Peptides against a protein of PDB entry 3H8D. Designs and how they scored, part 213

Target 1, 122 residues: chain A of PDB entry 3H8D
Amino acid sequence: DMKRQQRFFRIPFIRPADQYKDPQNKKKGWWYAHFDGPWIARQMELHPDKPPILLVAGKDDMEMCELNLEETGLTRKRGAEILPRQFEEIWERCGGIQYLQSAIESRQARPTYATAMLQNLL

## One batch from the design tools (peptide; made by RFdiffusion4, then SolubleMPNN)

Design b2_p29_4_s3 (from b2_p29_4, 12 letters changed)
Fold by OpenDDE base, seed 4:
Structure b2_p29_4_s3 (fold): chain B 122 residues (1-122), chain C 122 residues (1-122), chain A 29 residues (1-29)
Amino acid sequence: as target 1 above (122 residues)
Amino acid sequence: as target 1 above (122 residues)
Amino acid sequence: MEEVVVELDPVTGEPTGRKLRFPRAEEVK
């Protein structure tokens, strides 16, 4: 239930084509994840040269992290965990509220902490 | 060592862009994997509209399955496991021998059952 | 298949070799 622990993570990444370039020429992206207990609720990707990718559980399961939180090792990765607001700020800027709202309204979203919180605000 | 169990798997996939199209318009690809014990040795992807993708351990680790065999659940997926020859036939047709050979010669390949077998033939 | 990216260590910025989003083969039933 919603008593599950909410944890947020952020990992930088680069494109495969950039992995051997000089640091100044590696265009950095950011991968974000919100875990509602052991399972992902929201995922977000900021890419250097394309629009943000927003993903929500239920609707986008095939494109989201398939590992449970423990399997990801994120909790053990130094510097990966972020505060809730650090996720939400970017989520909101990228239109995440509207995206999740639409997923709920279309009955595509799986119930998560994220869906519950949004419904509290609407 | 090479006494590890060799297991092969194949699963069909559709492109993300096709996932909501009518069945007749979903172009099917095939994902193949060779596991040498718990870890992947070779991976291969057949796509309907682009050249095959060939991947070998050591050289292509970042693009290959990161999960060990148990984590994949492939052994529990009905119809996923295939015979060695079912993998090898496609591998050979796609130029896999040359690909792996090149990876060995360039010292990019990690030693696996696959590299050992190839070296027995050369 | 999904796009593959190269994970970086969030502190050092060095590539880790891990995938953030695994190429997922959606099985056709």
Scores: peptide ipSAE 0.213, ipTM 0.549, DockQ to the pose 0.179
Fold by OpenDDE base, seed 5:
Structure b2_p29_4_s3 (fold): chain B 122 residues (1-122), chain C 122 residues (1-122), chain A 29 residues (1-29)
Amino acid sequence: as target 1 above (122 residues)
Amino acid sequence: as target 1 above (122 residues)
Amino acid sequence: MEEVVVELDPVTGEPTGRKLRFPRAEEVK
């Protein structure tokens, strides 16, 4: 159902080695998730010292959040939910359009709201 | 075990949106924590532009620090540890007694030193 | 290969105690 609720979340993270350091010495990363209804459609990770990681449902299930939205508790974490554009802006900058497109063309992507939207733009 | 060590901590924080601003434009909040032994019992956040946030174990686990005390590194942060009364004074001012009481009565609170103390006062 | 990261509170920036798994990527030197 393409009428499922689309929700987006962002969580900051640090490396385990930094957890005991002063805040100024903790390099921060960002974990992003797009949920198409109860299940994740896209995941994105911005690391301080690594290239961004893009993940799409179907193709990258083994590396993505396996919990449904309710199980994640993200909806109960204050400040975690973000606007669609806050996700998409970063997604685009990281090459997410091309990544998802390739996953669709290779038939690796599970159909989601994200795949549908992209296909409508192509 | 009601004989667990009770430790209290306070650290300042700034809003993510302010992290790149000039120091004068970074409004500071305060993060407070009460640890009942290794695990958090209460958390409190004072914001510059928002109502205070009160959190109690069991009820608000998804919004509270999930690290044990050792993992937080708070014991290694200079000036982070505070006296019990320094926490309780703010807790009381923020309506913490009523908040915790309600959590106990609704059976949402995980039993902690804080719940025990409150019940002894009622 | 995966790495575990420490989740922070999105508002306070303090560790939440939750750990997330991320795929490993080579550090940029």
Scores: peptide ipSAE 0.207, ipTM 0.536, DockQ to the pose 0.283
Fold by OpenDDE base, seed 2:
Structure b2_p29_4_s3 (fold): chain B 122 residues (1-122), chain C 122 residues (1-122), chain A 29 residues (1-29)
Amino acid sequence: as target 1 above (122 residues)
Amino acid sequence: as target 1 above (122 residues)
Amino acid sequence: MEEVVVELDPVTGEPTGRKLRFPRAEEVK
């Protein structure tokens, strides 16, 4: 159902080892989430010192946010919500299109707004 | 549905700041979780130097384990699973009954085995 | 799955104490 609201969020994080370091020594990562209605469709993690992590619903459920959107509190977290393109630009840069496409082709991805959009492009 | 399997787990943790200290200087905390079927119902954290943290589903979803039980790998972690009473004894000692009751009364707690049991007592 | 991170407030940059992935804290093995 493409009528579901698409919402995107981004949360910065640090490594536990950096927790008590000076701000200049805290390397930030970024946690991204795309919610297709109440459920997460894509998740992405930018780490300061390793390759991006791309996750898609169906394939990577075990590693993705399991809470529905309301349960996450993300909608109430100031500064967390981002525009769709702010997610997509990073997603694309990190190879998300290819990752999701592969998940679709392998029949591992569950249908989401993201899969639908990709299939509309292809 | 009270037919869901109730499972309890405990894992020790150390503070990030203690990660690289000598063993004698690593104060252990304890992370407890009660899973009502696949989903967490209660979480509890015993810290070496601060008050216990009590968390209940619905009210504290943002702070609780977001993975379903299978995704956590806890069932496969040696020594992690504990008996119900091993959880409950600590829960009660930490004021968990009152905490959960308050969450129910404020309509913040989502229904779980824990809420049902408490409501059976009261 | 076992990667632990410290969430920061998007605005203040302060640690929130929340986890984004299980486990919430560094497990003692």
Scores: peptide ipSAE 0.202, ipTM 0.538, DockQ to the pose 0.206
Fold by OpenDDE base, seed 3:
Parts: C-alpha cells; structure tokens; sequence
Structure b2_p29_4_s3 (fold): chain B 122 residues (1-122), chain C 122 residues (1-122), chain A 29 residues (1-29)
C-alpha cells in the first residue's frame, strides 16, 4: 500500500579511529535512511574518505538496516528526522536515481514507495 | 563482579526481503545474546545466506545491542530466554572460542564473564 | 562485512554508541 508514511532520517557518524581525536580531527560521515512505512526502502552513507554508498531494499538488504522503524528508535531521536527533499537532494547528487533504476531493471529492487515514484518519473 | 547473573536469549528474525513471501520462503535467522548482568557480553547472528556473525563486548560494541537487559524486553518475551548451553553450543560451532580468544589477545575485548571463563579454560 | 561506525547524536554531536544497522529480527510470529 503506497499510502504508507514516508519518513526520512539522517545521523552523523565518525570513524572508530577518530573517536578519541580532537573534534577538529573527527571527520564526519552521514547516514541516511528512507523508511516506507515500517521498513527501510533506501539507505545512503556519505563517508569522509570514500565514495557514497547507496543501498536499496531488495538488492542490498544484507547491508541495510534490518530493524523496523520503531526498533531503530530514530523517531525518538531528536534531530534525526529530516524532510523528504533533504534526503532526495543528496540521493540525486550521489547518483541514486541511476542506482535505483538499475536495480529495478535488473529486478533486484523490492517494490517500495521509492521504486514506484521512480517508475512514475521515467 | 563475576557473581552477576548470566542470561541468554534467542530470537528468530526474517530478512526484510522475505517479509512478504510465503512462509515456506521466509528463511529464518537467529539472533543470540549473552548478558553478563545488565550488559551484553556476546552476540551472535545466524543468517540463512551468509556466515554467522560473532560479536564480543569491547571489540564490537558498535554492532551489538546497546540496550541494557531490562531495556531490551527480552526477559519479558515468552520463549526468548535459553539455557547457557544452548548458546554455548552454537557459539562454539560458529568459532566463537577462537573469535573471543583473538579479541582477548589483541586487547580488544572488554572483560566479561565470557572472557574470564575462556581464560580459565585456556 | 558491515563497517563499524561511531554514531553521533545529531544535535549534540556526542557519540551514542548505537548501531544504525542493528539487525533486530522482525519477530517471526
């Protein structure tokens, strides 16, 4: 059902090696998640020293958050939730459209709100 | 204090990709946890399509349950608690002894009941 | 293998120690 609530989250992170460094030496990454209802549809990771990681449900389940939205506690984490466009803008810049499209075409993507929207766009 | 209560739990999980499949096509994984008092000491995940994941406190804190035992609700989940040997048998079969030993030797493991027991064994 | 990262609180910037990809099982009921 495409009437499910779409929610987006962003969490900063650092590398373990930077954990005990001075703040100025802690290079931040960003973890993004799109939940289509209770389950994750897309995940994106911006790392300070490597290319972005794009993940889509079905194709990349083994590398994505396995928790349902409630279990993640993201909804209870102040400052974690972001607007849809805040996710989509980064997603697009990182090549997410192409990534998702290829996953759809290869039939690796699980149908989600994201896949439906893309198929309506193309 | 090694007089802390040792409690073990096991919960089945299914992959998100299998969530909407027929029951026969839902391959179950198993999540195991060893709590040394209120805090997790070891965690183990049996996946249907990838090698077991072994995690020990100190070394793998970022990948392990961050909740204390009470917060997990595991003690209130019917059928979740298992006997120590039910955990240990799987732990051993998955190479847990070697994994923990290496973590101890590399000084990555946080001292727990598990580390103490292993050091008494070796 | 999943890469381990140190999660930070999005507001305070303090480490949370929480795993973002924590495989909590959907309870198979």
Amino acid sequence: as target 1 above (122 residues)
Amino acid sequence: as target 1 above (122 residues)
Amino acid sequence: MEEVVVELDPVTGEPTGRKLRFPRAEEVK
Scores: peptide ipSAE 0.212, ipTM 0.561, DockQ to the pose 0.203; fails the geometry check

Design b2_p29_4_s4 (from b2_p29_4, 13 letters changed)
Fold by OpenDDE base, seed 4:
Structure b2_p29_4_s4 (fold): chain B 122 residues (1-122), chain C 122 residues (1-122), chain A 29 residues (1-29)
Amino acid sequence: as target 1 above (122 residues)
Amino acid sequence: as target 1 above (122 residues)
Amino acid sequence: MKEEVVELDPVTGEPTGRRYLLPQFKLVE
């Protein structure tokens, strides 16, 4: 709820095959996570060669980060934590609102800060 | 309320008298602001030579930034925006919880996201 | 659906040497 802090993280990545290529040949992707307190609420991935992936708690638990926030080490990775809007901007562009809404309507979403915010906006 | 985004900013400052001194003679302070939507909710200042200053909407309006967020240009200043926790950590250290609580109890505080959060914590 | 990726340093952009399985973000030991 409102007592849990919302924290957002972003990690860039490349494919293993690109690891030793020239910089221009390294196709970057980005992994995003929204933590509602210690547990992940939303996850998102931007890939260089396929559509974005959106994941929400409850619906996609088995595909999402299973570690609590502290276990991930994300809070200790320099530059990993991002502003809420830095996450939300991408989330919105990728259709995250609709994705989460559908998960709520189908009763697949676990209640989180994100679900509460969406319900407040509707 | 929950529909308004919360944004936090930090700007270092030096005293006018230090403006043309050597770097080692420039004592830096920090100006902090919490915006609840377009309007400031909390303001805080760390000074190199005096106690921190805490300000809350309603009680301290005349001493706080009178510009709306967009007018401040803070959103366009590189490095000015900070994470919520980066503000809250300092706010808490400076006694911000007690300051805001007292303002609420004395009916001097204007309702903001910050007042709502505090009331949820009590 | 799992994909192994190489983590980049968010600041420098250089590979950190850590490999993760996505989407779980599970470190590959």
Scores: peptide ipSAE 0.298, ipTM 0.636, DockQ to the pose 0.751
Fold by OpenDDE base, seed 5:
Structure b2_p29_4_s4 (fold): chain B 122 residues (1-122), chain C 122 residues (1-122), chain A 29 residues (1-29)
Amino acid sequence: as target 1 above (122 residues)
Amino acid sequence: as target 1 above (122 residues)
Amino acid sequence: MKEEVVELDPVTGEPTGRRYLLPQFKLVE
């Protein structure tokens, strides 16, 4: 619903094998989450050496963050919260619009703020 | 419309009389803006020694930023863009909900994302 | 498929010492 707060988060990560390497040898990844109120609506991952991962609620529930927003502690992590556009820009570049659209058309997507916005856009 | 990007900005300011004083004597104010697409929807100012100023599109056009978002250069100012909640939290504390509600009821408010969200909330 | 990663501080970029399983973002205990 439009009443629910939309919040976006990003967490950088590295592989365990890289944690003790020089900075130049630490290949960074990025974990992204869009929360529609307390529950995740979209999730995305950028990896240094594999394709982006896109996940949408309803379709990918078993792969997505299972914690509600409060349980994640993301709101308490300094620098974790990002602007909507910081999420959406990457989402779009990774083919997220098409991914979510397909999930909607196949009736796999759970209704979220994201699905509503896309349906409004199209 | 729900298609338009909602962007929020915050700029600190000092009074002209304080610009050459020691930092401890520079009383900071804060200028806030909510842009609904290219046009401002809400504006807010926190002052060190007077009540907050709340402004909404339609009602307060003559007092609000007259530049579209691109013209302001805000998107190019490092640190100027803020999260929606960073705006809304202050807006709420300053009585913005009631202010906007009153503007809607009096037919003074121009329809914006903000008016739509409030109408959805109530 | 799950992957274990080391969290970096979003501001400093330094490892926080926390390990997570992705994509679930489950803390490894």
Scores: peptide ipSAE 0.300, ipTM 0.639, DockQ to the pose 0.738
Fold by OpenDDE base, seed 2:
Structure b2_p29_4_s4 (fold): chain B 122 residues (1-122), chain C 122 residues (1-122), chain A 29 residues (1-29)
Amino acid sequence: as target 1 above (122 residues)
Amino acid sequence: as target 1 above (122 residues)
Amino acid sequence: MKEEVVELDPVTGEPTGRRYLLPQFKLVE
């Protein structure tokens, strides 16, 4: 349903142990989220010391953000909202297309804007 | 074709007569563009002293940007690219939905992502 | 696999003082 607004967000983070270190010693990670209307469709995390985490609605619900978009407060965090391509670029680099495709093929993915777009692309 | 990347841009402008005036005396306008892949789909202008200008592909080709996205250099202008909602919010406020709908009904609008989305919405 | 992280301000890059559990993005109170 293209009526739903697609919104993308990114939150940087550090490990608690790095909190009081100098900036050069703070290893940043990034939390990414794609919301299809009020509900999360895709989630992604970049970590400084482990492989990227990719999550898709339906398959990974228990690990993904359980709050609707309004409840997260993301829309009110200055600088958190990013362009679609800023999300997709990282998603693609991390193998997100293949991950989502596999989830669709295994019938684990819940239908979202992301699943629809991927099916249109292939 | 959802394969095409949707990108939105905003460029402020001032009237030539205001070019050398103090900032407080420069009345800014805003140029907005929606690119459906490489080609412009919608264009919009906010002017300080006249009604908004709305333009849609097919109907208004002669008045719209004739360059493809890469040729415009917009993707390389820092701060020019905006979120989809930042475009749509202004588009809606300026009567863009009705304008595009009318263009579709009159068979003047070229099929774009914008026309498709509007038809999905209605 | 939950991990506690310190949120950084997306603009300044400074810690906001908020801690979250990832991947759920739950605020630690």
Scores: peptide ipSAE 0.298, ipTM 0.638, DockQ to the pose 0.710
Fold by OpenDDE base, seed 3:
Structure b2_p29_4_s4 (fold): chain B 122 residues (1-122), chain C 122 residues (1-122), chain A 29 residues (1-29)
Amino acid sequence: as target 1 above (122 residues)
Amino acid sequence: as target 1 above (122 residues)
Amino acid sequence: MKEEVVELDPVTGEPTGRRYLLPQFKLVE
């Protein structure tokens, strides 16, 4: 449903063991989320020491944020909300198009704004 | 066409007469733009000393930015791009819904993402 | 797999003191 607001968020993080290290020794990661209305459509994680994690609604529900957008507090977290392109740029770089496409083809993906846009693109 | 990227921008401005005044004496305004793909769909101006200006594609073309998005350089201007809600929040506050609705009803508005969304909302 | 992480302030980059379990983004009390 195109009426739903598409909102994107990013949260940087470090490992607890790096918490008190100097900035250059803090290995930073990023947690990304795409919300299609109140519900998450895509999720992505960049880690300093392992491959990126890509998750799509329907297929990866058990691993994704199970809170609705309001429950996450992301909308109230200063600097957390990002532009759509800031999400998509990383998503594409990490192979997200192929990942979501495969989920659609296998009938594992829940229809979202993301699936609709991908189907329009291909 | 929902495939087109919706991008929003905001540029602060001051009156030429205030250019060399102290910061507290510079009356700042804001120029807002909504681009539906390469072309502007809505434009809005907040002024410190007069009512806000609302402009919609089709109706107000002569008063709106006539450059395509790439020509404006807005995408390359640090801090210019804003979130959709940052535009819509001001648009709504300034009576933009009614303004665009009237433009649609009078057949003055060019069909854009904005007109489509408004028609879906009403 | 879950991983506990320390949140950084998106603006300042400093630790906020909040800990989350990823990927679910569940706050650790």
Scores: peptide ipSAE 0.296, ipTM 0.631, DockQ to the pose 0.759

Design b2_p29_5_s1 (from b2_p29_5, 10 letters changed)
Fold by OpenDDE base, seed 4:
Structure b2_p29_5_s1 (fold): chain B 122 residues (1-122), chain C 122 residues (1-122), chain A 29 residues (1-29)
Amino acid sequence: as target 1 above (122 residues)
Amino acid sequence: as target 1 above (122 residues)
Amino acid sequence: KVPAGDYVEVEAEEEEAETEIYPFRLSPK
């Protein structure tokens, strides 16, 4: 249902080893999620010391957040919600379009708002 | 056209007299705008020393930003764009629903996404 | 002008969520 609300979230993170270091010595990463209604459609991580992680519903369910949006508490976490473009800009830079496209072509992707939008672009 | 993108912005401001004061002596206000496509639909200001200002298209055109969205540069200003709810929460607190309703009833409001949504609520 | 009236714009602040420790409950397993 294309009437479902699309919501996007971002959470900064650090490594356990950096917990007690000075701020300048903490290398931040960023966790991202796209929710198509109550369920996650895409997930992404920017790490300071390894390649980005891209995950799409259907293909990567076992690696993605299993909680529905309400259960995550993301909607109640100050500063967590971001604009669609704030997600998409990073997604595109990380090769997310190609990743999702490949998941669709291999019939691994679950249909979501994201898959529908990509199919409209093609 | 309900297909138009709805975008929301927020800009903090200070009084001219506070420009050169210490940060603690600067009283901030907040300027808000809702754009229905390229044109402003609603505008709002929170002031530190007076009641909120509410403005709606059609009724308050002479007091609202006359620039289209692109001309404002808001889309290029870091941190300016906000989520719909970040606008609506303040709008509701300030009596924006009633203000817009009155503008519709008095036939002063120009039809916008905002007027359409309100009419759906009633 | 933005903002309206005789006011001076200040820089908008970007808000971010508090930093988590990785892995956290929402991160990949």
Scores: peptide ipSAE 0.422, ipTM 0.790, DockQ to the pose 0.627
Fold by OpenDDE base, seed 5:
Structure b2_p29_5_s1 (fold): chain B 122 residues (1-122), chain C 122 residues (1-122), chain A 29 residues (1-29)
Amino acid sequence: as target 1 above (122 residues)
Amino acid sequence: as target 1 above (122 residues)
Amino acid sequence: KVPAGDYVEVEAEEEEAETEIYPFRLSPK
């Protein structure tokens, strides 16, 4: 149902090797998630020293978060929830439009709010 | 029209007398705004040393921002836009529900998304 | 003028979540 609540989250992370270094020596990454109702629709990771990871529901289920939104605790984590555009800006910059489009064309993507929005965009 | 986009913003501020002090000597306040489409519906200020200021459209127009959303530049200011709940949590804590209710009952409040939501809540 | 009073605006600080150690429970397996 396209009436489901769309919620977006961002969690900064560091490498295990950096956790006890000085702040200036910690290279930060960012984990992103788009939830279409209770389930993740898109997931993305920005890493400081490797290409972005883009994941879409249906295609990448084995690698994505398998917890429902409530189970993640993200809604209770201060500063985790972000605005849609804060997700989409990065998604677009990382080639997410093309990635999701390819997943749709190959019939690998699960229908979500994201797939519907992309179909409207193209 | 209740189909108008609801957008929320927060801007931190300091007293003019504090602007050249050390960071620890700057008492921070927060300015909040709720825009119902292009026009402000609610405004709020948290001050470090005086009671919160609550303002609602229709009742408090003379004290509120008179610029439309585009004119404010808020949408172009990084970090200014916030989630609805980030506004509402503070609004509720400051007695905003009672304040807006009183403005509605006195027929001073302009009909907005906020007035409609409150009517649904009560 | 933002805020409505005679105040000095400071840069908006984006609230971020506490930093996690990667990989974490929500990251890819």
Scores: peptide ipSAE 0.424, ipTM 0.791, DockQ to the pose 0.644
Fold by OpenDDE base, seed 2:
Structure b2_p29_5_s1 (fold): chain B 122 residues (1-122), chain C 122 residues (1-122), chain A 29 residues (1-29)
Amino acid sequence: as target 1 above (122 residues)
Amino acid sequence: as target 1 above (122 residues)
Amino acid sequence: KVPAGDYVEVEAEEEEAETEIYPFRLSPK
């Protein structure tokens, strides 16, 4: 049901080796998630030292969060929830549109709000 | 049209007398706005030294922002846009439901997304 | 200028979640 609530989250992270360094020496990364109702539709990671990781439901299920939204605790984590555009701007910059499109074309993408919206955009 | 985009914003502010004080001596307030498409539907202010100010379209037009959303520049102000729930939680705490309900009952409220949603809730 | 009368707008704060250590429970396996 495309009437499902769309919710977006962002969690900053650091590398284990940086955890005991001064803040200026901690290279931040960002974990992003898009939930289509209770289930994750897209996941993305920005790392300071490697290319972005893009993941889409159906194709990348084994690498994506397996917990439903309630189980993640993200809705209860202060500062974690972000606006749709805050996710989408990064997703687009990282080539997410092309990545999802390819997953749809290869029949690897599970139908989600994201797949529906992309198909409407094209 | 209830299909209009609903957008919410928050701007912190200080009193003019506090602008040259140290941060610890600056009492922060918060300005909140709900835009129903291009036009403001609800406005709210949290002040450090007086009761919250609640304003609804139709009833309080003269005290509310007269600029359309694009004219305000809020969409271009980093950190200003907030999630719907971030507005609603404060609105509810400040008695906004009752305030809007009273405005509807007195026929002072202009029809907005907010009035429609409240009527659906009751 | 904030639409709040004579009040002075201050910089909006971007709230972010607490920083995690990678990998964390929600990171890829």
Scores: peptide ipSAE 0.421, ipTM 0.790, DockQ to the pose 0.613
Fold by OpenDDE base, seed 1:
Order: sequence, then structure tokens, then C-alpha cells
Structure b2_p29_5_s1 (fold): chain B 122 residues (1-122), chain C 122 residues (1-122), chain A 29 residues (1-29)
Amino acid sequence: as target 1 above (122 residues)
Amino acid sequence: as target 1 above (122 residues)
Amino acid sequence: KVPAGDYVEVEAEEEEAETEIYPFRLSPK
């Protein structure tokens, strides 16, 4: 059902090695999640020291969050929820469209809002 | 057409009298806007020194923003756009539901996404 | 600009969540 609420989240993170450094010496990364209803549809990480990680439901389930949205506590975490475009802009920039497209074509992607939207666009 | 994009914005403000004061002496207010497509549907202000201001399209047009969304520059202003719930939570708390309902009943409200949603809820 | 007449706009704060230490509970396995 495509009537499911689409919600997006972003969490900044640092490396353990930077934990005790001065703020200026902490290299931030960002964790991103797209939830299609209660379940994660896409996940993404921006790291300061390695390429972005892109994950899509169905293909990358073993590496993605296994908690439902409510269990994550993300909806209750101040500043965590972001606008759709704040996710999509980064997703696009990181090659997420191609990544998801390939997952669809290989029949690895579980149907989600994201797969539906991509199929509508192409 | 209810397919119009709904976008919400929040801008903090201070009184002119506080403009040159130390940060701790600046009392912040918040300006809120709901745009139903290109046009404002609801406007709200939280003031530190007076009751909230609630405005709805049709009824309060003379007091509301007359610029279309693009003209406002809000979409390009970093940090201005907020999640729907960030608007609705404050709207609800300030009595916006009753205010809009009264405007509908008095035939003062212009039909918007907001009027439609309220009519669906009631 | 705030279309709020006589008020002075201040910098809009982009709210960010508290920083986590990687790996954290929601990070990839």
C-alpha cells in the first residue's frame, strides 16, 4: 500500500578514535534512513574517510536496520527527522538512483515506496 | 487540486528593540507558514510578549503574506523549512483547529489543503 | 525576510540530532 507514511531521518556520528578529541578534530559522518511505513526502505551513510554506503530493502537487509520505526526511537529523537528532500538530495548525489535501479533490475529490491517512485520517474 | 505540495516554514524573529541587545536579552518569537502549493494557507506567530497569532486564508488575507512561495525565498533559506508535524503541533496547541473550524463555519475560509483535512477529520 | 512587518529576522537554526559514536545501534551490522 503506497498510502504508507514516508519518513526520513538523519543522525550524525563520529569515529571512536575522535570521541575524546576537540570538537574541531572530530570528523562527522551522517547516517540516513528512509522508512516506508514501519519498515526501512533505504539506508545511507556518509563517512568522512570512505565512500558512501548505500543500502536498499530486499538486497541489503542483512546490513540494514532490522527494527521497525517505532522500535528505533527515531520519531522521538529530537532533530533526527528530516525532510524528504534532505534525504533525496544526498541519495541522488551518492548514486542512489542507479543503485536502486540496479537492485530492481536484478530482482533484488523489495518493492517499496522508493522502487515505485523510481519506476514512475523512469 | 489537493495534489499540491504542502510545505511548512518557520522563521525566528526578535523585536526591533532587542536588535542591539546581548543575545541573552533577545526574546525570540517564531513565524510559521503553511503553503498549499504556491499560496499561503495558514500563518501563525508565537510571540514572547503576547498571545499567538493565527491566520487562515480567505479570512485573514489582509494580514497574511501576499507573496507566493517562490517570491518569499523561504524554499532557499537554510533551516526555514520544517516538517508538517512541526507546524501542526504548534497549530493544534494554539487552538488553530478551532480557529479554522470557525472560519469554515462562518464561510470566511478559502478552501485549502487545511480546510480539506479538517473536514476529513471531523 | 520575515513578512512579519516590524520584526527582525534572526538566523534560522537547522536542528541536528545529537552526535552518536560509530558504530551505534542503527548502523550497519
Scores: peptide ipSAE 0.420, ipTM 0.790, DockQ to the pose 0.605

